# Designs tried in a protein design run: peptides against a protein of PDB entry 6PSE. Part 7

Target 1, 78 residues: chain A of PDB entry 6PSE
Amino acid sequence: PSEEEEYARLVMEAQPEWLRAEVKRLSHELAETTREKIQAAEYGLAVLEEKHQLKLQFEELEVDYEAIRSEMEQLKEA

## One batch from the design tools (peptide; aimed at target 1 L45, target 1 (a further copy) A40)

Design b1_p11_3_s3 (made by RFdiffusion4, then SolubleMPNN; from b1_p11_3, 4 letters changed)
Fold by OpenDDE base, seed 4:
Structure b1_p11_3_s3 (fold): chain B 78 residues (1-78), chain C 78 residues (1-78), chain A 11 residues (1-11)
Amino acid sequence: as target 1 above (78 residues)
Amino acid sequence: as target 1 above (78 residues)
Amino acid sequence: SIEDFFRSLLA
């Protein structure tokens, strides 16, 4: 049987005290996992913002670079 | 009482059938939340990598830009 | 680091 099936059987055969403990355990794990998920989302958004800002800077630099490149090219061709 | 206290009381006073149902519910939520957490982490890592690559490109462009800038400056000062 | 955090979530 799969671990899931075994767990399901355990739950069905468990005493109330075990079930209460399991509810407590699961509640705790859910809370922790939820916190981690939220934190991950927050960090993800932060990184996205940083990436976006970096992209903007990159695009600005590209514009500046092309301007100088063009000027340089013109100077060399003159 | 807080919702947490009320929930705790509910768990203590609950019948086995309710407890089993709650274990099932919590297990499901935990599984879903875990999946979401993992997805968030994977996405975060992907964005970090993209940001890193962008940074490298930016740094390369900076080098190129400075090279042209310097050359241009030298030409103008000569 | 944020990367370490993300990796920890996948461990």
Scores: peptide ipSAE 0.675, ipTM 0.876, DockQ to the pose 0.980
OpenDDE base, seeds 1, 2, 3, 5: peptide ipSAE 0.673, 0.673, 0.672, 0.672; ipTM 0.875, 0.875, 0.875, 0.875

Design b1_p11_3_s4 (made by RFdiffusion4, then SolubleMPNN; from b1_p11_3, 3 letters changed)
Fold by OpenDDE base, seed 4:
Structure b1_p11_3_s4 (fold): chain B 78 residues (1-78), chain C 78 residues (1-78), chain A 11 residues (1-11)
Amino acid sequence: as target 1 above (78 residues)
Amino acid sequence: as target 1 above (78 residues)
Amino acid sequence: SIEDFFRSLLE
């Protein structure tokens, strides 16, 4: 039997006291996992924003670079 | 009473059939939330990597830019 | 770091 099937059997045969404890355990784990998920999402958004800002800076630098490159090319051809 | 206290009371007074159903529900939610957490983490790491690569590109461009800037400055001062 | 946090979620 799979672990899931074994667990299902355990739950099916469990006494109320064990079931209550299991509800408590699962509730705790769910709460923690939910918090971690939310935090991960928040951090993910922050990183996305940082990447976006960096992209903007990069594009600005590209413009500046092309401007200087163009000017240099003109100077060298003169 | 808080929702948590109310829930705790519900669990405390619950019949085994309800408790088993609750274990099943919580297990399902935990599994889904765990999957979502993992996906969020994987996505976050991907974005971090993209940001890192972009940063490297940016730094490379900065080097190139400074090189051209320096050369331009020399040409203009001559 | 944020990276460490993300990695910890995958452990």
Scores: peptide ipSAE 0.679, ipTM 0.876, DockQ to the pose 0.979
OpenDDE base, seeds 1, 2, 3, 5: peptide ipSAE 0.677, 0.677, 0.677, 0.677; ipTM 0.875, 0.875, 0.875, 0.875

Design b1_p11_4 (made by RFdiffusion4)
Pose (drawn by RFdiffusion4):
Structure b1_p11_4 (pose): chain A 78 residues (1-78), chain B 68 residues (1-68), chain P 11 residues (1-11)
Amino acid sequence: as target 1 above (78 residues)
Amino acid sequence: LVMEAQPEWLRAEVKRLSHELAETTREKIQAAEYGLAVLEEKHQLKLQFEELEVDYEAIRSEMEQLKE
Amino acid sequence: ERREFFESLLE
């Protein structure tokens, strides 16, 4: 029997004391995973923002580069 | 009376939590994998930005060298 | 889309 069918049998046939402990165990597991899920979403928003700021800083540097490059090309007529 | 025949509720709770835990895990993993993708994207962009800085310095110095 | 996904998890 697979671990899944063994567990299914345990839930449908175990005593209330065991069922209460499993409810309790899963409640802790869910609370912890919910905490991890939330931190992972916050981490995503933070790196997404960092990336956004870097993109702007990059496009700003592109403009400054073009201005100097445009002036140099003009000067090569001298 | 003996509504105490209620292992059925506990069994319903085990199943409910098991499913919520599974979806929460998927969401967590999915959120982590997205976070890694943004890091990889930011890395490529950081590399490109530092390249543009060097080129920018190269032609800021190449000009100014235009000196008369 | 990624931002909306992350914001929805914090709801």

Design b1_p11_4_s1 (made by RFdiffusion4, then SolubleMPNN; from b1_p11_4, 4 letters changed)
Fold by OpenDDE base, seed 2:
Structure b1_p11_4_s1 (fold): chain B 78 residues (1-78), chain C 78 residues (1-78), chain A 11 residues (1-11)
Amino acid sequence: as target 1 above (78 residues)
Amino acid sequence: as target 1 above (78 residues)
Amino acid sequence: SLEEFFKSLLE
């Protein structure tokens, strides 16, 4: 039998005291995992914003670069 | 009493059938939350990599821009 | 979007 099937059997045959302990354990793990999930999401959003700001800076620099490049090219061609 | 205290009391007074159902519920939620956490972490890493690549491109452009800017400035000063 | 996904994870 799989671990999942074995666990299911354990739950079915367990005494109330074990079940209460298991509820407590699972509740704790769920709370921790939820906090970690939220933290990961917040971090992801922060990085997205950073990338966005960087992209804007990059695009501004591209414009400035092309302006100077074009001017320089014109001078060379004259 | 807080919701947490009320829930704790519910667990303490619950019958085995309710406890088994609660274990099943919590197990399901934990699995889903874990999956979401992992996915968030993976996506976060992907965005970090994208930002890193963008930063490298930006730095390269800065170098090129400063080179042309400097050359242009020298021409103007001469 | 990815932003929407991350926001959806914030309870």
Scores: peptide ipSAE 0.669, ipTM 0.876, DockQ to the pose 0.956
OpenDDE base, seeds 1, 3, 4, 5: peptide ipSAE 0.662, 0.660, 0.665, 0.669; ipTM 0.875, 0.874, 0.876, 0.876

Design b1_p11_4_s2 (made by RFdiffusion4, then SolubleMPNN; from b1_p11_4, 4 letters changed)
Fold by OpenDDE base, seed 4:
Structure b1_p11_4_s2 (fold): chain B 78 residues (1-78), chain C 78 residues (1-78), chain A 11 residues (1-11)
Amino acid sequence: as target 1 above (78 residues)
Amino acid sequence: as target 1 above (78 residues)
Amino acid sequence: DIEEFFKSLLE
């Protein structure tokens, strides 16, 4: 049987004491995983903001660069 | 009493049928939350990689820009 | 959209 099926059987056959312990375990893991999920999301948003700011800076520099490049090109052609 | 204390009492006083249902509920929520956490981590890594590539491009452009700027400045001073 | 996904995780 699969691990999932074996676990399902364990839950079905378990006594209340085991079930209460399992509820406690799962509640703890859920709380921890939820915290980690939130932290991952917050971190992801922070990185997105950093990337966005960097992109804006890059685009501004690109405009400035093309302006100077064009001016230099005109000077060479003159 | 706090919600946590009330929930704890509920778990302590619950019958096996409720406990099994609670194990199932918590297992499901844990699985979903875990999937979301993993997905968030994967997306976060992808954004980090994008930001890194952008930073490299920005730094390269910055070097090129400063080179042209300096050349232009020299031409103005000559 | 990744940003919307991250925001959804905080809701």
Scores: peptide ipSAE 0.676, ipTM 0.878, DockQ to the pose 0.976
OpenDDE base, seeds 1, 2, 3, 5: peptide ipSAE 0.674, 0.675, 0.673, 0.674; ipTM 0.877, 0.877, 0.877, 0.877

Design b1_p11_4_s3 (made by RFdiffusion4, then SolubleMPNN; from b1_p11_4, 4 letters changed)
Fold by OpenDDE base, seed 4:
Parts: structure tokens; sequence; C-alpha cells
Structure b1_p11_4_s3 (fold): chain B 78 residues (1-78), chain C 78 residues (1-78), chain A 11 residues (1-11)
């Protein structure tokens, strides 16, 4: 039997005191995991914003670079 | 009473059939939340890698830009 | 998008 099937059997055969303890355990784990999920999402958004700002800076620099490159090329052709 | 206290009372007074259903519900939510947390972490890493690659490209362009800028400045001063 | 995914997790 799979661990899932074994766990399902355990839950089905469990006494109320065990079930209450399991509800408490699962509630605690869910709360912790939810907090971690939220933290991961917030961090992800922060990194996305940093990447976006960096992309904007990069694109601005590309424009400036191409302008100077073009000017330099024109000067060399003259 | 707080919602937490009310829920705690509900769990303490609940019958086995309700408790088993609650274990099932919490297990399902925990599994889903865990999957979402993991996926968020994976996406976060992907964005971090993209940001890192962009940073490298940006720094390379900065070097090239400063080189051309300096050369242009020297030409203008001459 | 990844952004939308993160935002959905915070909703």
Amino acid sequence: as target 1 above (78 residues)
Amino acid sequence: as target 1 above (78 residues)
Amino acid sequence: SIREFFEALLA
C-alpha cells in the first residue's frame, strides 16, 4: 500500500483524541506553509521589481551607448 | 471570543466524522499550499537567474559604454 | 505571467 493509502487508513481508524491532535498538527503546518508561501510570493515580486528596474536602466544605457557609438562611427567615417 | 478560540472549541466538541473530514480538508489545503509555495520558490529562483544574467549584460555594457565615452571625451579634448 | 502568479498567491 502507498503511504497515502496507509495514512488514509490511519485516519479512518483513529480515535477522536488522535484526530483532534492531527487537526491541530495540520492546522499548524498549514499556517506555517501559508506564511512561507506568502513570503515567497512577496520576495518574488520584489525580485521582479528589481529586474524591471534593472531592465529599464539597461535599456537607457543601450540608447546612450548606441548614440555614442553612432557618433563615434560618424566621426571615424569623416 | 476570537475566531481561533471558537475554532478550537469546535474541534474539541466535534464528532469523529467531522474530525476526519477536517483532517481531509486540512491535508488537501496543506498539499495545495505546499505546491504553491514550492512553485513560488522555483519562479523566484528563475527570476533571480534572469536578473543575474541581466546584471551581467548591464555591467558588460557599462564597461563598453565607459570605454567609448572616455574615447569620445579624449577626442573632444584634443 | 510570473507576476500574476505571485499576486494570486497574495490575494
Scores: peptide ipSAE 0.663, ipTM 0.876, DockQ to the pose 0.978
OpenDDE base, seeds 1, 2, 3, 5: peptide ipSAE 0.662, 0.662, 0.659, 0.661; ipTM 0.875, 0.875, 0.875, 0.874

Design b1_p11_4_s4 (made by RFdiffusion4, then SolubleMPNN; from b1_p11_4, 5 letters changed; failed a check: a repeat of another design)
Amino acid sequence: DIEAFFRSLLE

Design b1_p11_5 (made by RFdiffusion4)
Pose (drawn by RFdiffusion4):
Structure b1_p11_5 (pose): chain A 78 residues (1-78), chain B 68 residues (1-68), chain P 11 residues (1-11)
Amino acid sequence: as target 1 above (78 residues)
Amino acid sequence: LVMEAQPEWLRAEVKRLSHELAETTREKIQAAEYGLAVLEEKHQLKLQFEELEVDYEAIRSEMEQLKE
Amino acid sequence: LKEFFESILAE
């Protein structure tokens, strides 16, 4: 029997004391995973924002580069 | 009376939590894998930005060298 | 992708 069918048999045939403990155990597991899930989403928003700021800082540097480059090309007529 | 024949509710709770836990795990993993992708994207962009900085300095110094 | 992370936090 696989671990899944063994567990299914345990839930449908175990005593209430065991069922209560499993409810309790899963409640802790869910609370912890919900906490981890939330932190992962926050981490995503943070790095998404960092990336956004970096993109702007990059495009700003592109403009400054073009301005100097444009003036240099003009000067090569001298 | 004996509504105490209620292992059926506990069994319903075990199943409900088991499913919620599974979906929460999927959401967590999906969220983590996305976070890693953004880090990879930001890394590529940081590398490109530092390249542009060097090139920018190269032609800021190449000009100004235009000195008369 | 931002909406995905915001949707997770709205839950």

Design b1_p11_5_s1 (made by RFdiffusion4, then SolubleMPNN; from b1_p11_5, 4 letters changed)
Fold by OpenDDE base, seed 2:
Structure b1_p11_5_s1 (fold): chain B 78 residues (1-78), chain C 78 residues (1-78), chain A 11 residues (1-11)
Amino acid sequence: as target 1 above (78 residues)
Amino acid sequence: as target 1 above (78 residues)
Amino acid sequence: MEEYFRSILAE
């Protein structure tokens, strides 16, 4: 029998006291897992914002680089 | 009474049939939320990797920029 | 992807 089938049998044969305890356990785990999911999302947003700021800095540097590169190229062609 | 207190009372007064159904419901939600948490973590990692690659490109451009800037400065000082 | 993360936080 699979663990899932064994667990299902336990639930079917369980006394109310066990079932109440299991509801409490599952509720706790669900709350914890939900919190962890939220934390993962918050972290993801933070990294996205950091990436965006980095992208802006990169694009600014590209502009400056191309300006100097172009000026240098003009000097070499003179 | 808070929703939490009301729910706790429901669990305490519930019949076995309700409790079994609640265990099944919570098990399903926990499995789903766990999957969602994992997916959120995976997406977070993907963004981190993108940021890292961008950082590498930025640092490479900084090196190239400083090289040209230095060369240009030398020409201006001559 | 930002919308994805925001959707989680909106739950």
Scores: peptide ipSAE 0.549, ipTM 0.868, DockQ to the pose 0.922
OpenDDE base, seeds 1, 3, 4, 5: peptide ipSAE 0.549, 0.548, 0.549, 0.547; ipTM 0.868, 0.868, 0.869, 0.868

Design b1_p11_5_s2 (made by RFdiffusion4, then SolubleMPNN; from b1_p11_5, 5 letters changed)
Fold by OpenDDE base, seed 4:
Structure b1_p11_5_s2 (fold): chain B 78 residues (1-78), chain C 78 residues (1-78), chain A 11 residues (1-11)
Amino acid sequence: as target 1 above (78 residues)
Amino acid sequence: as target 1 above (78 residues)
Amino acid sequence: MEAFFKEILAE
């Protein structure tokens, strides 16, 4: 039997005291996992913002670079 | 009474049938929330990798830009 | 991807 099937059987055969304890355990784990999920999302957004700012800086530098490159090319051809 | 206190009382007074259903509900929500947490973490990692690659490209461009800028400055001073 | 993170935080 799979662990899932064994757990399901345990829940079906469990006494109220065990079930209440399991509800408490699961509630606690759910709260923790929810907090971690939110934290992961917040972190993801922070990294996205950092990437966005970096992208803007990169694009600005590309413009400046191409301007100088073009000027340099013109000077070499003249 | 707070919602938490009311819920705690509900769990303490609940019949086994309700408790089993609550275990099932919480298990399901925990599984879903865990999946979402993992997905958020994976997405965060992907963004980090993208940011890292962008940073490398940016640093390479900075080197190239400073090289051309310096060359241009030297040409203007000569 | 931003929408995904915002959706999580909107829950």
Scores: peptide ipSAE 0.531, ipTM 0.867, DockQ to the pose 0.984
OpenDDE base, seeds 1, 2, 3, 5: peptide ipSAE 0.527, 0.530, 0.529, 0.528; ipTM 0.866, 0.866, 0.866, 0.866

Design b1_p11_5_s3 (made by RFdiffusion4, then SolubleMPNN; from b1_p11_5, 4 letters changed)
Fold by OpenDDE base, seed 4:
Order: structure tokens, then sequence, then C-alpha cells
Structure b1_p11_5_s3 (fold): chain B 78 residues (1-78), chain C 78 residues (1-78), chain A 11 residues (1-11)
């Protein structure tokens, strides 16, 4: 049997005391995992924002670069 | 009582059938939340990589920009 | 931050 099947059997055969303990354990793990998920999402958003800001800076630099490049080209061809 | 306290009481007073159902529910939620957490982490890493690549592009452009800027300055001052 | 994400994936 798979681990899942074995676990299911364990749950089916378990006494109330074990079941209560398992509920407690799962609740705790769920809470922790949920916290981590949220934190991961928050960090992901932060990185996205940083990337966005960097993109804006990059685009600004591109504009400045093209301006200088164009002026340079004009100077050299004059 | 807090929702947590009420839930704790519910668990303490619950029959085995309810407890088994609760274990199943929590297990399912944990699995889903875990998947979502992992997905969030994967996404975060992807964005970080994109940001890193963008940073490299930005730095490369900065170098090119400074080169042209310097040359331009020299031409204008000559 | 990368380490954080990696830590999740390595759990």
Amino acid sequence: as target 1 above (78 residues)
Amino acid sequence: as target 1 above (78 residues)
Amino acid sequence: MEEFFRSILEE
C-alpha cells in the first residue's frame, strides 16, 4: 500500500486520543505552512516591485543612452 | 472564548467520526497549502532570476552609457 | 531572499 493508504488506515483504526493529537499536529503544521506561504507571497511581491523599479530605471537609462548616442552620431557626422 | 479555544473544545468533545473527518479535512488543506507555498517559492525564484538578468542588462547598459558619455565629453572639450 | 525560497523548495 502507498503511504497515503497506510495513513488512511491508521486514521480509520486510530483511537480518539490519537485522532485528537493528529488534529492538533495537522492544525499546527497547517498554521505554519500557511504562514510560510503568505510570507513567500509577500516576498515574491517585494521582488516583483524591485524588478519593476529596476525596469523603470533601465528604461530611463535607455532613453538617456539613446539621446547621447544620437548626439554623438550627429557630432561625428558633422 | 476565542475561536481557537472553541475549536480546541470542539476537538476535545468530538466523536471519533468527527475527528477522522477533521483529520481528512486538515490533511487536504495542508496538502493544498503546501502546494501553494511551493508554487509561491518557485515563482519567487523565477522573479528573482528575472530581476537578476535585468540587473545584468542594466549594468551592461551603464557601462556602454559611460563609455559614450566619456567620449562625448572628450569630443566637446576638444 | 533567494535562500528563503530555496529553503521552502528543499523542505
Scores: peptide ipSAE 0.572, ipTM 0.869, DockQ to the pose 0.981
OpenDDE base, seeds 1, 2, 3, 5: peptide ipSAE 0.567, 0.566, 0.571, 0.569; ipTM 0.868, 0.868, 0.868, 0.867

Design b1_p11_5_s4 (made by RFdiffusion4, then SolubleMPNN; from b1_p11_5, 3 letters changed)
Fold by OpenDDE base, seed 4:
Structure b1_p11_5_s4 (fold): chain B 78 residues (1-78), chain C 78 residues (1-78), chain A 11 residues (1-11)
Amino acid sequence: as target 1 above (78 residues)
Amino acid sequence: as target 1 above (78 residues)
Amino acid sequence: LEEFFRRILAE
């Protein structure tokens, strides 16, 4: 049997005291996992924002670079 | 009483059938939340990598820009 | 931050 099937059997055969303890354990793990999920999402958004800001800076630099490049090209071809 | 206290009381007074159902519910939610947490982390890493690549491109452009800027400055001051 | 994500994925 799979671990899942064995666990399911354990739950089916468990006494109320074990079941209550398991509910408590699962509730705790769910709370922690939920917190971590939210934190991961928040960090992901922060990185996205940083990436976006960097992209804007990059695009600004590209514009400045092309301006100088164009001027340089004109000077050299004159 | 807080929702947590009420829930705790519910668990304490619950019959085995309810407890088994609750274990099943919590297990399902934990599995889903865990998957979502993992997906969030994977996404976060992907964005970090994209940001890193963009930063490298930005730094390369900065070098190129400074080179042209310096050359332009030299030409104008000559 | 990368280590945070990697930690999650290592769980």
Scores: peptide ipSAE 0.563, ipTM 0.872, DockQ to the pose 0.987
OpenDDE base, seeds 1, 2, 3, 5: peptide ipSAE 0.557, 0.559, 0.559, 0.558; ipTM 0.871, 0.871, 0.871, 0.871

Design b1_p11_6 (made by RFdiffusion4; failed a check: a repeat of another design)
Pose (drawn by RFdiffusion4):
Order: sequence, then structure tokens, then C-alpha cells
Structure b1_p11_6 (pose): chain A 78 residues (1-78), chain B 68 residues (1-68), chain P 11 residues (1-11)
Amino acid sequence: as target 1 above (78 residues)
Amino acid sequence: LVMEAQPEWLRAEVKRLSHELAETTREKIQAAEYGLAVLEEKHQLKLQFEELEVDYEAIRSEMEQLKE
Amino acid sequence: ARREFFESLLE
């Protein structure tokens, strides 16, 4: 029997004391995973923002580069 | 009376939590995998930005060298 | 889309 069918049999046939402990165990597991899920989403928003700021700082540098480059090309007529 | 024949509710709770835990895990993993992708994207962009900085310095110094 | 996904998890 697979671990899944063994567990299914345990839930449908175990005593209430065991069922209460499993409810309790899963409640802790869910609370912890919900905490991890939330931190992962916050981490995503943070790095998404960092990336956004870096993109702007990059496009700003592109403009400054073009301005200097444009002036140099003009100067090569001298 | 004996509504105490209620292992059926506990069994319903075990199943409910088991499913919520599974979806929460999927969401967590999915969220983590996205976070890694953004880090990879930011890394490529940081590399490109530092390249542009060097090129920018190269032609800021090549000009100004235009000196008369 | 990624941002909306992360914001939806924090709802």
C-alpha cells in the first residue's frame, strides 16, 4: 500500500484522539507555510522594485551617454 | 445528546487543512521561483548597467581629451 | 503580472 492509501485509511479509521492531534499538527504546518508564503511574496515585491529602480537608473545613464556621444560626433567636423 | 459521535467533523477538518496546506505550499513555491527569476533578471541588468558606465567613462574621457 | 500575483498573496 502506498503512503497515500495508508494515510487515507488512517484518517477514516483512526480514533478521535489521533484525529485531534492531526488537526493540530496540520494547523501548525499551515500557519508556518502561510508565514513563508507571505515572506516570499514580500521578497518578490522588494526585488521587483529594486529591479525597477535599476531600470530607471539605467535609462537615465543611456540619455547622458547619448548627449555626450551626440556632441562628439558633431565635433569630428573639426 | 450524543452528537459526540463526531469524528466525522475532525475528519472533515483534517481533509480541509490538508488541502489548504497543499495550495499554500504551491503558492509559496511559485512565489519563490518568481523571486529567483527577478534576481536573475536584475543580475543581467546590473551587468549591462556597469558596462554602460564604463563606456560612458570611456567617452567622457575621450572627449575632455578634446582639449584646445 | 508577477507584481499582481505577489500582491494577491498578501491580501

Design b1_p11_6_s1 (made by RFdiffusion4, then SolubleMPNN; from b1_p11_6, 5 letters changed)
Fold by OpenDDE base, seed 4:
Structure b1_p11_6_s1 (fold): chain B 78 residues (1-78), chain C 78 residues (1-78), chain A 11 residues (1-11)
Amino acid sequence: as target 1 above (78 residues)
Amino acid sequence: as target 1 above (78 residues)
Amino acid sequence: SIEEFFRSLLA
């Protein structure tokens, strides 16, 4: 039997005291996992914003670079 | 009483059938939240890598830009 | 670091 099937059987056969303890355990793990998920999302958004700002700076530099490159090319051809 | 205190009382007074259903509900929510947490972390790492690659490209372009800028400045001063 | 945090969530 799979661990999932064994766990399901345990829950079905468990006494109320075990079930209450399991509800408490699962509630605690859910709260922790939820907090971690939220924090991961917040950090992800922060990194996205940093990447976005960096992309804007990169695009601005590309424009400036191509302008100078073109000017330099024109000077070399003249 | 707080919602948390009311919920705690509900769990303490609940029948086995309700407790089993609550274990199932919490297990499901924990599984979903865990998957979402993992996805958020994986996505965050991907964005970090993208930002890192972008930073490398930006730094390379800065070097090239400063080289051309300096050459152009020298040509204008000569 | 943020990277270490993300990695810790996947451990």
Scores: peptide ipSAE 0.673, ipTM 0.876, DockQ to the pose 0.971
OpenDDE base, seeds 1, 2, 3, 5: peptide ipSAE 0.671, 0.671, 0.672, 0.671; ipTM 0.875, 0.875, 0.875, 0.874

Design b1_p11_6_s2 (made by RFdiffusion4, then SolubleMPNN; from b1_p11_6, 5 letters changed)
Fold by OpenDDE base, seed 4:
Structure b1_p11_6_s2 (fold): chain B 78 residues (1-78), chain C 78 residues (1-78), chain A 11 residues (1-11)
Amino acid sequence: as target 1 above (78 residues)
Amino acid sequence: as target 1 above (78 residues)
Amino acid sequence: SIEEFFRKLLE
């Protein structure tokens, strides 16, 4: 049997005391995992924002670069 | 009592059938939340990598920009 | 770091 099947059997055969403990354990893990998920999402958004800001800076620099490049090209060809 | 306290009481007073159902529910939620957490982390890492690549591109452009800027400045001051 | 955090979540 798969681990899942074995676990299911364990749950079916378990005494109330074990079941209560398992509920507690699962609740704890769920709470922790949920917190981690939320934090990951928050960090992800922060990184996205940073990337976005960097993109804006990059695009601004590209504009400035092209301006100078164009001027330089004109000077050299004159 | 807090919702947590009420839930704790519910668990303490619950019959085995309810407890088994609760274990199943929590297990399912944990599995889903875990998957979401992993997905969030993977996505976050991807964005970080994209940001890093963008940063490298930005720095490369800065170098090129400074080179042209410097040359331009020299030409204008000559 | 954020990267380390993400990596830990995948461990």
Scores: peptide ipSAE 0.668, ipTM 0.875, DockQ to the pose 0.972
OpenDDE base, seeds 1, 2, 3, 5: peptide ipSAE 0.665, 0.666, 0.666, 0.665; ipTM 0.874, 0.874, 0.874, 0.874

Design b1_p11_6_s3 (made by RFdiffusion4, then SolubleMPNN; from b1_p11_6, 4 letters changed)
Fold by OpenDDE base, seed 4:
Structure b1_p11_6_s3 (fold): chain B 78 residues (1-78), chain C 78 residues (1-78), chain A 11 residues (1-11)
Amino acid sequence: as target 1 above (78 residues)
Amino acid sequence: as target 1 above (78 residues)
Amino acid sequence: SIEEFFRSLLE
């Protein structure tokens, strides 16, 4: 039997006191996991934003670089 | 009374059948939330890696840019 | 770090 099946049997055979404790435990874990999920999402968005800003900076630098490169090329060919 | 207090009372007064159902519900939600948390974390790490790679590219371009800029400056001053 | 946090969620 899988752990899931064993757990299911445990729940089926459990006394009310154990069940209440299990509800409490699961509620706690759910709350904690939910907070972690939310925080992960928030951090993920923050990183995405940072990446986006970096991309913009990169693109700006590319433009500047190409401008200088072009000017340099013109100077060298003259 | 807060929702938490009401829920606590509900759990305290609940019959075993309700408690078992609640354990099942919470277990399901926990599993789902856990998957979401993991997915969020994996995604976050992926974005971090992408950002890191972009940063490296940016830094490389900065070096190239400064090299051309320096050469350009020398040419113009000559 | 954020990376460490993400990794901790996968442990």
Scores: peptide ipSAE 0.677, ipTM 0.876, DockQ to the pose 0.974
OpenDDE base, seeds 1, 2, 3, 5: peptide ipSAE 0.674, 0.674, 0.676, 0.674; ipTM 0.874, 0.875, 0.875, 0.874

Design b1_p11_6_s4 (made by RFdiffusion4, then SolubleMPNN; from b1_p11_6, 4 letters changed)
Fold by OpenDDE base, seed 5:
Structure b1_p11_6_s4 (fold): chain B 78 residues (1-78), chain C 78 residues (1-78), chain A 11 residues (1-11)
Amino acid sequence: as target 1 above (78 residues)
Amino acid sequence: as target 1 above (78 residues)
Amino acid sequence: DIEEFFRSLLE
């Protein structure tokens, strides 16, 4: 039997005291996991924004680079 | 009384059938929330890697830009 | 996309 099946049997055969304790345990874990999920999402959004800003800076530098490259080519041809 | 206190009283006075159902509910929510948390972490790491690669490209372009800028300055001075 | 996913987790 799988661990899941074994757990299911435990729940089915459990006394009320065990069940109440399990509800408390699961509630606690759910609260913590929810907080961690939210934090992960917030951090992810922050990194996305940082990447976006960096991309804008990169594109701006590319424009500047091409401008100088073109000017340099003109100077060499003259 | 707070919602938390009310919930606590409900758990304390609940019949085994309700408690088993609550364990099942909480287990399900915990599993889903855990999956979402893990996925968020994985995506976060992916975005971090993308940002890192972009930063490397940006730094490389800065080097190239400064090289051309310097050469152009030399050509203008000559 | 990833952004939409992150936002969905905050809802």
Scores: peptide ipSAE 0.683, ipTM 0.877, DockQ to the pose 0.969
OpenDDE base, seeds 1, 2, 3, 4: peptide ipSAE 0.675, 0.675, 0.676, 0.677; ipTM 0.876, 0.877, 0.876, 0.877

Design b1_p11_7 (made by RFdiffusion4)
Pose (drawn by RFdiffusion4):
Structure b1_p11_7 (pose): chain A 78 residues (1-78), chain B 68 residues (1-68), chain P 11 residues (1-11)
Amino acid sequence: as target 1 above (78 residues)
Amino acid sequence: LVMEAQPEWLRAEVKRLSHELAETTREKIQAAEYGLAVLEEKHQLKLQFEELEVDYEAIRSEMEQLKE
Amino acid sequence: ERRAFFESLLE
């Protein structure tokens, strides 16, 4: 029997004391995972924002580069 | 009376939590994998930005060298 | 889309 069918049998045939403990155990597991899930989403928003700022800083540098490059090309007529 | 024949509710709770836990895990993993992708994207962009900085310095100094 | 996904998890 697989671990899944063994567990299914345990839930449908175990005593209430065991069922109460499993409810309690899963409640802790869910609370912890919900906490991890939330931190992962926050981490995503933070790095998404960092990436956004970096993109702007990059496009700003592109403009400053073009301005100097444009002036140099003009100067090569001298 | 004996509504105490209620292992059926506990069994319903075990199943409900088991499913919620599974979905929460999927959401967590999906969220982590996305976070790693953004880090990878930011890494590529940081490398490109530092390249542009060097090139920018290269032609700021190459000009100004235009000195008369 | 990724941002909307992360914001939805924080709802």

